# Designs tried in a protein design run: peptides against a protein of PDB entry 3V4O. Part 115

Target 1, 234 residues: chain A of PDB entry 3V4O
Amino acid sequence: DQPLAKDKVALLIGNMNYREHPKLKAPLVDVYELTNLLRQLDFKVVSLLDLTEYEMRNAVDEFLLLLDKGVYGLLYYAGHGYENFGNSFMVPVDAPNPYRSENCLCVQNILKLMQEKETGLNVFLLDMCRKRNDYDDTIPILDALKVTANIVFGYATCQGAEAFEIQHSGLANGIFMKFLKDRLLEDKKITVLLDEVAEDMGKCHLTKGKQALEIRSSLSEKRALTDPIQGTEY

## One batch from the design tools (peptide; made by RFdiffusion4, then SolubleMPNN)

Design b2_p19_6_s3 (from b2_p19_6, 10 letters changed)
Fold by OpenDDE base, seed 2:
Structure b2_p19_6_s3 (fold): chain B 234 residues (1-234), chain A 19 residues (1-19)
Amino acid sequence: as target 1 above (234 residues)
Amino acid sequence: MPEKLQSFTPLSAEEIAAE
């Protein structure tokens, strides 16, 4: 009973050159590496770097247009972010300091919109910090999510914690991507794959007690990123 | 050259100014 995807679409966003916040380096390499891997998995990949709020919103809108019933959707984000009341916010490069939710993109809102497309699988890989933004006391009122049982979150770090990049000799990789890339092509249920990545990350001495992968899912089917696209045979 | 960890957490305006 091999699951099939109607199509596979990924949006990768790497924000590094922030105007009012510390610059990052890892998203550059991480986005490129992930792009190549996902293309090997027959994903249609849109990779973008250093997006303003306007550009990010447009990118998400365009991404959503590519989603439909049975389509696998994957959103990867690397950059600054925060989590308030269980809601994840991606920070555009032109966000003010301090930023508020109104300046950022709420991942759960994107998920809601993806669910409306009746996608076959919704994967979020969020390489961002998950600390509370004390400068924003807004409690977002989000629409209720549907019970689709096809959602997977790979948080680069646990709730309330930070995500890190490793810089060496001018090169930088996020801790999450460092280990994710080694397993991404494996033909395994996505949650199983991420669990193995979590174990690999746990062996990293640099981030012990600082960063740990969190998997949050409601995936009732054995869906994998390697699942073939409908109409193709392997 | 030793590896350096950098947090993805934005610094406050005051912290940025101090650097």
Scores: peptide ipSAE 0.214, ipTM 0.680, DockQ to the pose 0.774
Fold by OpenDDE base, seed 1:
Parts: C-alpha cells; structure tokens; sequence
Structure b2_p19_6_s3 (fold): chain B 234 residues (1-234), chain A 19 residues (1-19)
C-alpha cells in the first residue's frame, strides 16, 4: 500500500547577496546540492538565488501553479529570516534595514495557498534564523489553515534561535544541509528522516547548544520524498 | 583550517551604522 504522488515539485530559494544586510555564503552550495538530490528523487526542481521581493513573490506564484491535487510540494529556503508570533518570514535580498513583514514572504501564507491546491504533501525546509524581529510590531491576520494532515516543517533551528553556516577558506554547507544531504535519499517517512537528521546534527560539537533541528508536522500518512509518481513505473 | 560559525541573523540599522 505504497503512497503515490501525482507529481513532485520543489522550489528552492537561496538568498546570499543582501543589499542592506550581511551577506551569506552557504545558500549557494546548499541550493546546488539539494537540487541535485531532489532531482534524483524525480522532483521537478526550480532553484533560484538572490531574489528580490518581486522575484520571490513571482517564483512562489509560479510554484503554486505547478501544484494540484495529490502533488508533493516542497519549499526550501536558505537566507535571512525571522519568526514573529509563530509565523516564519523569508527575507528578500532587497529588503530594507530594518525589514518588516510587508517586505518579506510569510511561509504560512504560502502554506494556505498550497492547501487550496489539495496537495498530497507540503514540506517546508527553512534554513533561516527564527529570532523575533523587534522592528516588526505587526500582528499578521492570516487566514485559518485547513486540517489536511499533510504538513511537515523542518526548521534548521529552534524557536528564537539562530541558524549557522560554517566559515573557512572555502565554501561549505550550512549546518542543516550538511546533515540533511546525507539522508535525503532514504526511503523513509519524511518526519522520520528529519528526526534522524536531527540526531545527526545533535552529535555535532560545533552547534551543541547553538542550533538544533525542529520538526513540526501533522502528517498522518507514511509519505516519503521517495514515493513514486503515479503512472510511473520504477 | 579552523572553522567558525556565522549566524544567518541580519544586523540592525544601528549595528551597521556602528561598524
């Protein structure tokens, strides 16, 4: 009784070269490596780097157009971000300093739109900080989410904490991707897979007490990124 | 080579101005 995906679609965004904020390095390699892995899993992958607010919103719109009933949707983001009142905000490269919610993309709003498409699985992998933005006092009024039991959040770090990249003479992965890439191809329920990634990350002395993976899900079925696409023989 | 962590947290306008 293998679960089937109607299709698999992923949008990967890596923001590094911020105009008004510190530049990052890891998203370049992270997006590249994740792209290759997801393509091995037969995902249709759109990978974009250094998006302005306008470009990010357009990318999300195009991503949503590819979603439909039973489709697996995966959104990966690596870059600056913040979390206010349980809502995650992705920061475009042209965001002002300080930035506010109107300058950023709310992940929960994207989730709401994905639910409207009746997707089979909604996965968010957010490699960003989750600290509160004290410069944003806006309390967003978001539409209520449906109970679809097909949502998985993989937060690179805990609530109120920071996500990190490794700095050395060359480019390296962010901490989250460093461990995620080693297990992503495993045929396991996505929440189980992420749990194992969390354990691997927990063994890293560099991030002990600084960064820990958090999983939030309502996934009631054994859905895996390795699930076959309906109508396709493997 | 020694490795160090860099946070994905942006600096505030005040912090940038101070540097």
Amino acid sequence: as target 1 above (234 residues)
Amino acid sequence: MPEKLQSFTPLSAEEIAAE
Scores: peptide ipSAE 0.212, ipTM 0.724, DockQ to the pose 0.803
Fold by OpenDDE base, seed 3:
Structure b2_p19_6_s3 (fold): chain B 234 residues (1-234), chain A 19 residues (1-19)
Amino acid sequence: as target 1 above (234 residues)
Amino acid sequence: MPEKLQSFTPLSAEEIAAE
């Protein structure tokens, strides 16, 4: 049977103009291109750039309000980030230097809240570094996740590794989006799609030995971003 | 111009000042 989505909602965040950290370039183009692609897939897309902590938290809250039983939720983030003890942290543009977890948004906390909405699919595409933040030694105590078997993480890089953008005089994509955008519209199970993106990235001479896509999933159904929305005409 | 990779890793204040 063809899986159906109750609705499809995406929140895209690209942080570039940091106050206390190096500025980035790729998130601008990456968010723009991903927005257009997801809209072609009938996602309701909210795209935001250069968010403060307050603005990011508000954006996530509004995103969660759009989620409900059977809804596909996709969160994309491009910017500075880190990973401590298996938890991914997105860094707002007004984060101090150094930043700590209380200055950032924890992806796993967002996932927990998404599970409470009984979503049909939870996709996280995280284009950020995953290096340990030595300035934050706090071990977070997170609520246990439910067993929903509908979770997909696409990490732009491996654990403990860095994510990269191509530096040009002009604008360019991050490495992850460079390959993701070529396959995103394919009608395939999302984990299969990402696996193919991983293979494409692996053939890139620029990032061999530097950046590799990691897929972490618990997805028991053949869910795709191309899945039709319930109640729509076919 | 040759392509150069830029890391998304934030630098410390000292590292920024050194550049």
Scores: peptide ipSAE 0.224, ipTM 0.671, DockQ to the pose 0.842
Fold by OpenDDE base, seed 4:
Structure b2_p19_6_s3 (fold): chain B 234 residues (1-234), chain A 19 residues (1-19)
Amino acid sequence: as target 1 above (234 residues)
Amino acid sequence: MPEKLQSFTPLSAEEIAAE
């Protein structure tokens, strides 16, 4: 049977104007384009730019309040980030230099909280660097996750690698969004969709050997971003 | 100042044209 979402909610964060770190350009256009696409998919979208740590934490809290049993939750982040010991950290614009985990938001912690909401699908699209932060020697110990089999991570780049942006016609797009936007509206299982995006990215000569999409998932059902909202079409 | 971590590396228009 056709999978149904109780609701569909997305939080999109694009951080560009960092105070203590290099400024970025791509998140502006990427968040805008993704917002429009997700709205076409009947997502309730909250799009925010240039968030401080305080604002990011508040945004995540508000996002979590919109989640409930069977709800599809999607978190997109474009900005500076790092990965230590398999944990992804999103860097707020007011993060110090160097930043540590205490200054950042841990994606896996957000996932844990999403699981407690009994969501129907948890999608993380992370357009950020995944290099090790040598200035943060903290070894995080995370709580055990539930076995929900509804988790999808789309990393814009491989572990330990960088994500790239291209500037065209005065505007800049991330490489990830450049290819994601062409397929996002397709009615396919989200992991299949991302796999096709990965193949498209692999054909790009500019990023060969530099950036490749990584998919990490535990998804036992054929869940798609195009899945209708319960009570609307069925 | 300590080393900065950057998530994005800009690609120039010339590099795009060379694709």
Scores: peptide ipSAE 0.204, ipTM 0.567, DockQ to the pose 0.118

Design b2_p19_6_s4 (from b2_p19_6, 9 letters changed)
Fold by OpenDDE base, seed 1:
Structure b2_p19_6_s4 (fold): chain B 234 residues (1-234), chain A 19 residues (1-19)
Amino acid sequence: as target 1 above (234 residues)
Amino acid sequence: MEEKLQSYRPLSKEELEAL
């Protein structure tokens, strides 16, 4: 039985031009490539670059308004990030230095809000570092998540590790997107697809021992990004 | 030519100043 999506909506954020942190380059290309691919998969895609905290929060709010029962929601982020106590934080371009969690967006909080929309699938593709922020020892108290069995995290790197882009004169993908883009259109369960991406990434000599894809999933159904939208003909 | 990696780790003020 073919799973169906009521709709498919994606928010893509690429942050590069930071005020108080090193500037990045790959998010520009990565967002562009992913936008094109997801649109081929009939996602409604909003792609944004270099967002302040205020703009990021607004973008997430607008994204949530597009979600409803059975909708596939995908959040992609490329930029600076960190992880405190299992919580992933996306860093806005205007984040202060030292960076603090109150000035960043917590992915798990977004997930909680997505669950309230009764989405059919929640996919997070996080191309950011997962190092601990040593300047913030605050333990966040998060609301308990629902048991929805439809959550997939694709981390560009493993816990406590860093994500990278290759430095050169031209435009190039980050390490994660370099391999993700080659398989994204495949009609496979999203976790299976990501597993194949992980194997491909593992062959990259530059990041061997430095960056490895991690998949965290509670997905209990064979859902794919290629799943058709209800009421549509293909 | 050796390719270099740019980390996505946000840096402390001290680390940034040391660059």
Scores: peptide ipSAE 0.377, ipTM 0.822, DockQ to the pose 0.858
Fold by OpenDDE base, seed 4:
Structure b2_p19_6_s4 (fold): chain B 234 residues (1-234), chain A 19 residues (1-19)
Amino acid sequence: as target 1 above (234 residues)
Amino acid sequence: MEEKLQSYRPLSKEELEAL
């Protein structure tokens, strides 16, 4: 029995031109390529670059408005980030230095709001570092998540580690997107797909021992990004 | 073309000043 999506909506954020942190390059290309791929999968895609805190929060709010019961929601972020106590924080381009959680967007908070929408699938692709921010000792207390069994996290790197981009004389992908883009269109359960990406990434000598994909999932159904939208004919 | 890695790790104020 083929799972169906009520709709498919993706928010892609690439932050690279930071004011108080080193500038990045790959998010531009990564967002562009991912946009094209997700559109081939019939996602409604909103792609944004270099968002301030205010703009990021607005983008997330608008994204949430597009979610509803049975809708597949995908959030992709490429940029600076950190992880404190298991919570992932996306860093806006205007974040101060040093920054705290109040200056950033917590992914788990977004997940909670997505659950309230009764989405059919929640996918987070986080191309960011996951090292602790030592300048913020605040222990976040978040509301308990619902048991929806429809959550997939694809972390570009493992806990406590860094994510990287490849820099050439020209533009290039981040490590995560370099391998993700080759498999994203495959008709496979999203966790299986990401597992294959993890294996591919593991073959990269440049990041061996430095960056490894981590999959965190609670997905009880065979949901794929290729799942058809309910009521549509292709 | 030379390949190099750039970390997505945010830098502290002190680290930025040291660059």
Scores: peptide ipSAE 0.363, ipTM 0.814, DockQ to the pose 0.807
Fold by OpenDDE base, seed 2:
Structure b2_p19_6_s4 (fold): chain B 234 residues (1-234), chain A 19 residues (1-19)
Amino acid sequence: as target 1 above (234 residues)
Amino acid sequence: MEEKLQSYRPLSKEELEAL
């Protein structure tokens, strides 16, 4: 039986023009290209750039309002980030320096809220660094997650490692999106798709030993981004 | 063209000032 999504909703955030941190370039291109691809997959896509903390929180709230039972939810983030004790933090453009967790958005908190919506699939594509923030030793206390077996994390890099973009005279993708975009439209289980992306990325000599894709999933069903929306012809 | 990498790592004040 072909898995069906009640709906497919994606929130894409690309932060580049930071106030207290180095500016980035790739998130612009990455968000744009991913938007086009996901729309081809019939996702309802909200794409936003250069969000403050307030704006990011609002965007997430609005995103969550679109989620419901059986809905596929995809969150993509490209920008500065960090990870403390397994908790991923997206850094808003107005984050202070040094940055702290209270000024950032915790992905795992978003996941919890997504689970409450009884979504059919939760996909996180995080193109950010995962190095620890040494300026904050606070460990976020999260409520226990439900066992929904519908979660997929695509980390652009390994735990404790950095994510990169390619810098040249023009615009270019981040390393993660460079390879993700070539496979995103494939009709494959999302974890299989990401595994192939990981292999493709592994062939990049530029980032060998510096950046590698990590997949963390608990997906018990063969869910793909290409899955049709319930009630539509396919 | 030689390609360079830019890290997405947020920098401390000290690191930023050292650039």
Scores: peptide ipSAE 0.357, ipTM 0.817, DockQ to the pose 0.856
Fold by OpenDDE base, seed 3:
Structure b2_p19_6_s4 (fold): chain B 234 residues (1-234), chain A 19 residues (1-19)
Amino acid sequence: as target 1 above (234 residues)
Amino acid sequence: MEEKLQSYRPLSKEELEAL
């Protein structure tokens, strides 16, 4: 009774060299390491760094073209971000300061489009802040989601909280990826895997009381990133 | 050296200029 994926496709975006916002370092390392891990899991991985708004929208469009019925889709984002009214916004490197929702990409809109593809699994790993953008009081009107029971959100931090990277000379992972990478290859239901990552992160003294993993899911099947692709069974 | 955290929160223009 092993679940099967029609295919497995991932889009990884790491934004760090912002024009009007503080530059980051961890997204470079995090995207690189996650790329290698997902490829070991037989994902088709597209990894991109420092995308403008136009480039991000184009990347998402191309990503969606690779999705189809039964396909596992994974979107990873590391960079600046915010959350307004439960909607997550990824900030392109050319976003102005201050920025508004029209300058950013809404994750929930992407999810809506993924559902239209009848994907087998939709995973979002969002390594960004989730604080409200006070410069945008617009309430977004989004299309209603379908009931597909195949959605998993791994938020690097809690609602209204911030995500962090370790600041020092040299390269290091963001806090989220530091713990995620150690368990990502485990053959477990994705929500169970993330729950264990949450426990590991909870032991980090640096982010105690500042950053905690949040899992939001509606997943009715035991889907794992290790699930084999249809036609490759032995 | 002591490890510090850098937030992924975007800073305002004024905050950036203060750095």
Scores: peptide ipSAE 0.341, ipTM 0.800, DockQ to the pose 0.858

Design b2_p19_7_s1 (from b2_p19_7, 8 letters changed)
Fold by OpenDDE base, seed 1:
Structure b2_p19_7_s1 (fold): chain B 234 residues (1-234), chain A 19 residues (1-19)
Amino acid sequence: as target 1 above (234 residues)
Amino acid sequence: APLKLQSFAPGDFEEKLKE
């Protein structure tokens, strides 16, 4: 009855030292803390900071090579980003000002490629702004996604809103990670876990009316990050 | 080169990122 993962693989990207955009602070600590937590969940984790477009694309390619049938794939991103027409774009540190979609990585394109790997679970945790980029009017032509019923998006903020970090101390988390880290190790369906995180975030007076977690999922099975890895038969 | 905090294996992602 217990769902099993063939393997668990995570790619964590934190971009903060942008060349042509405001610098961020939270991604450093957030990536570090999430790395430690995912390791406790037996994920194989690659954590990278301050990636150029070229480096980000290479990292994603390598991540995809580790995915296979039944593998749990998790992509975490903390940095600048935007959302146009329902598509999420991660901004590399060397992106121009203003940046356009061709300068960025589209999350939905990555999802498509993950689906081709027949993964057991696809989780995206996106700690970035979701405001529209007014400098990019291009409508990306994306291929239709398959119906795999194994997709979970955790957005740090709601549509059209911004994601924030706490600046009270040098080691402060982003708002999303502040609440996510307290529940990430719980043995619960990932959507249930994120829903509880959303409630915790909603109780914070600092973020009320400013930032709210959004969950978008098509998950028909009780998949959890705590699901054990299937043993090798040989 | 980007700062790498952790990799699956030594030289794996780092090598590819430099290509």
Scores: peptide ipSAE 0.037, ipTM 0.507, DockQ to the pose 0.025
Fold by OpenDDE base, seed 2:
Structure b2_p19_7_s1 (fold): chain B 234 residues (1-234), chain A 19 residues (1-19)
Amino acid sequence: as target 1 above (234 residues)
Amino acid sequence: APLKLQSFAPGDFEEKLKE
């Protein structure tokens, strides 16, 4: 029984040119490469760079509108971020210094909204720091995520304060994307694929102890990014 | 305005973002 996607949609966000925070470089190349790969997987891809809070919220909202029963959705974010009290936040480029939760997008809230869409597969990939923000004392009351089987959350975190980049073939990739891109096209269950990426990252001496991939999933079905779209013949 | 690398359809997403 080959799983089928009703449709495949992806939103990729790379924030680099922060107004009040250190500039990043990797998101540009990472988003570009991921875009090309997802297109090969027949995803409809929207890739955006350097989003303000307003733009970022709108982008996420529009993406969520595309999600529906049986749809495969992938949301990727690369940029600054932080985690406080189990809540992760994506930082828009116009965030103040210091930034607070009100200036940022809460990952868990987005995950909750994605879960409500009854998608065939939801993949949320974060390539951002997981550092604590001492200037934000907000403790959001988050509803527990429903036990749904179709969400995969990948959190590529830098244990240090800053993500580092690896120069490869003239391109400067983030560590996560460096390993992800080598496996993304494989016809494997997405959790298996990501687990292999995590292992690859762990074996790399350059990243060992510096960056890790956390995978959270309740996916009970064999869903892969390579699954064909319903109504298509190959 | 954000830099777009790819879109679902030409001009589609940017227009939506501006709403």
Scores: peptide ipSAE 0.026, ipTM 0.633, DockQ to the pose 0.024; fails the geometry check
Fold by OpenDDE base, seed 4:
Structure b2_p19_7_s1 (fold): chain B 234 residues (1-234), chain A 19 residues (1-19)
Amino acid sequence: as target 1 above (234 residues)
Amino acid sequence: APLKLQSFAPGDFEEKLKE
């Protein structure tokens, strides 16, 4: 009946103080708000800000160590990013200008590693731009993904488009997080939840025609972030 | 140019997006 998680683990990364790129504001508050919400959902949450390439790779490695069979894994990223050939790249704060794939972390590579851990659910919430990086034509060599039917991508923006933040009283929220936070605690299949967020975002006149949530999923079970963690037997 | 998440103040946001 009710799907169960072996455990629930989330890694939240917010990059804002870039060395060679425009500074952002939203990641700070977005990571904070999402952290509080995910903790209410009994996620074990690691939240980090302004990570270098080295630190980001280490954070991902540590995150992967917490994953195991049946564990729900959630990766949230807010910061600069790009998408080339269907691959999403998160940009560390010490990335050069221009940056290349070798300077960045590939989300699909992380997904591949998560699949190796036989996770119960893989959720990626990517609050980043998805424009093509014209300064890097490198095609990443990635292993083929397994057919696990437990993958959900929530892209803050459409393919080839930008993501935006709204500043208020010195603080800023990303458009994606502004609407996500209102529904995140709902007991709904994660894809249904994100679809509702997409509709809410679509009513925002400020980003009409500029930013729209994209959901990419292969989820064969009614899994929700609210799913309870199964008891320990050993 | 770097691919960026853009920041706007409420009063400037709609105007900037219309450009």
Scores: peptide ipSAE 0.182, ipTM 0.553, DockQ to the pose 0.084; fails the geometry check
Fold by OpenDDE base, seed 5:
Structure b2_p19_7_s1 (fold): chain B 234 residues (1-234), chain A 19 residues (1-19)
Amino acid sequence: as target 1 above (234 residues)
Amino acid sequence: APLKLQSFAPGDFEEKLKE
């Protein structure tokens, strides 16, 4: 009983060249590597770098339009971010300093929209800091995710530390991507796969106590990124 | 200018400037 995806679509966003915030470097390599991996998994991938607020909103909107019944969707973001009261925000490159929620994209709002699409699988991966933004007093009321949403949310975090890059195989990767790329092609339930990534991060002396992967899911079915697209031969 | 990398099929890669 092999699960089938109607289609596989991915949006990858890497923000590096911030106007009013510290510049990053890791997202470039990470987005490129993830793009290559997802292509091997037969995802239709849109990868975008250094998006303004307007561009990010448009990209996410277009991505959401691609989500439909049975579709496998993956959204990846690498860049600056923050978390306030359980709400996570992705920071566009043109965000002011200090930024506020109205300048950023709320992850939970996107997840809320994803759950209405009846997707076969929704994977949302965040590679950003979870620091509190004291300049944002917005406390949005979040609705609980639907049980049938089939959403897997992976949040790579830096606990009290600034993100650092790890040189691996001649490439400077973000911490999350370093471990994710080693397992992403495995034919495993996505939650199991991510759990193993989390364990790898926890065992590595380079990341132990500094980086962690938080996993939240409403996935009640066996779904893997390797699941074939219906009507296709692999 | 930022780059847009788009793949609509396995092995099908298109690189464009961001719109």
Scores: peptide ipSAE 0.022, ipTM 0.600, DockQ to the pose 0.023

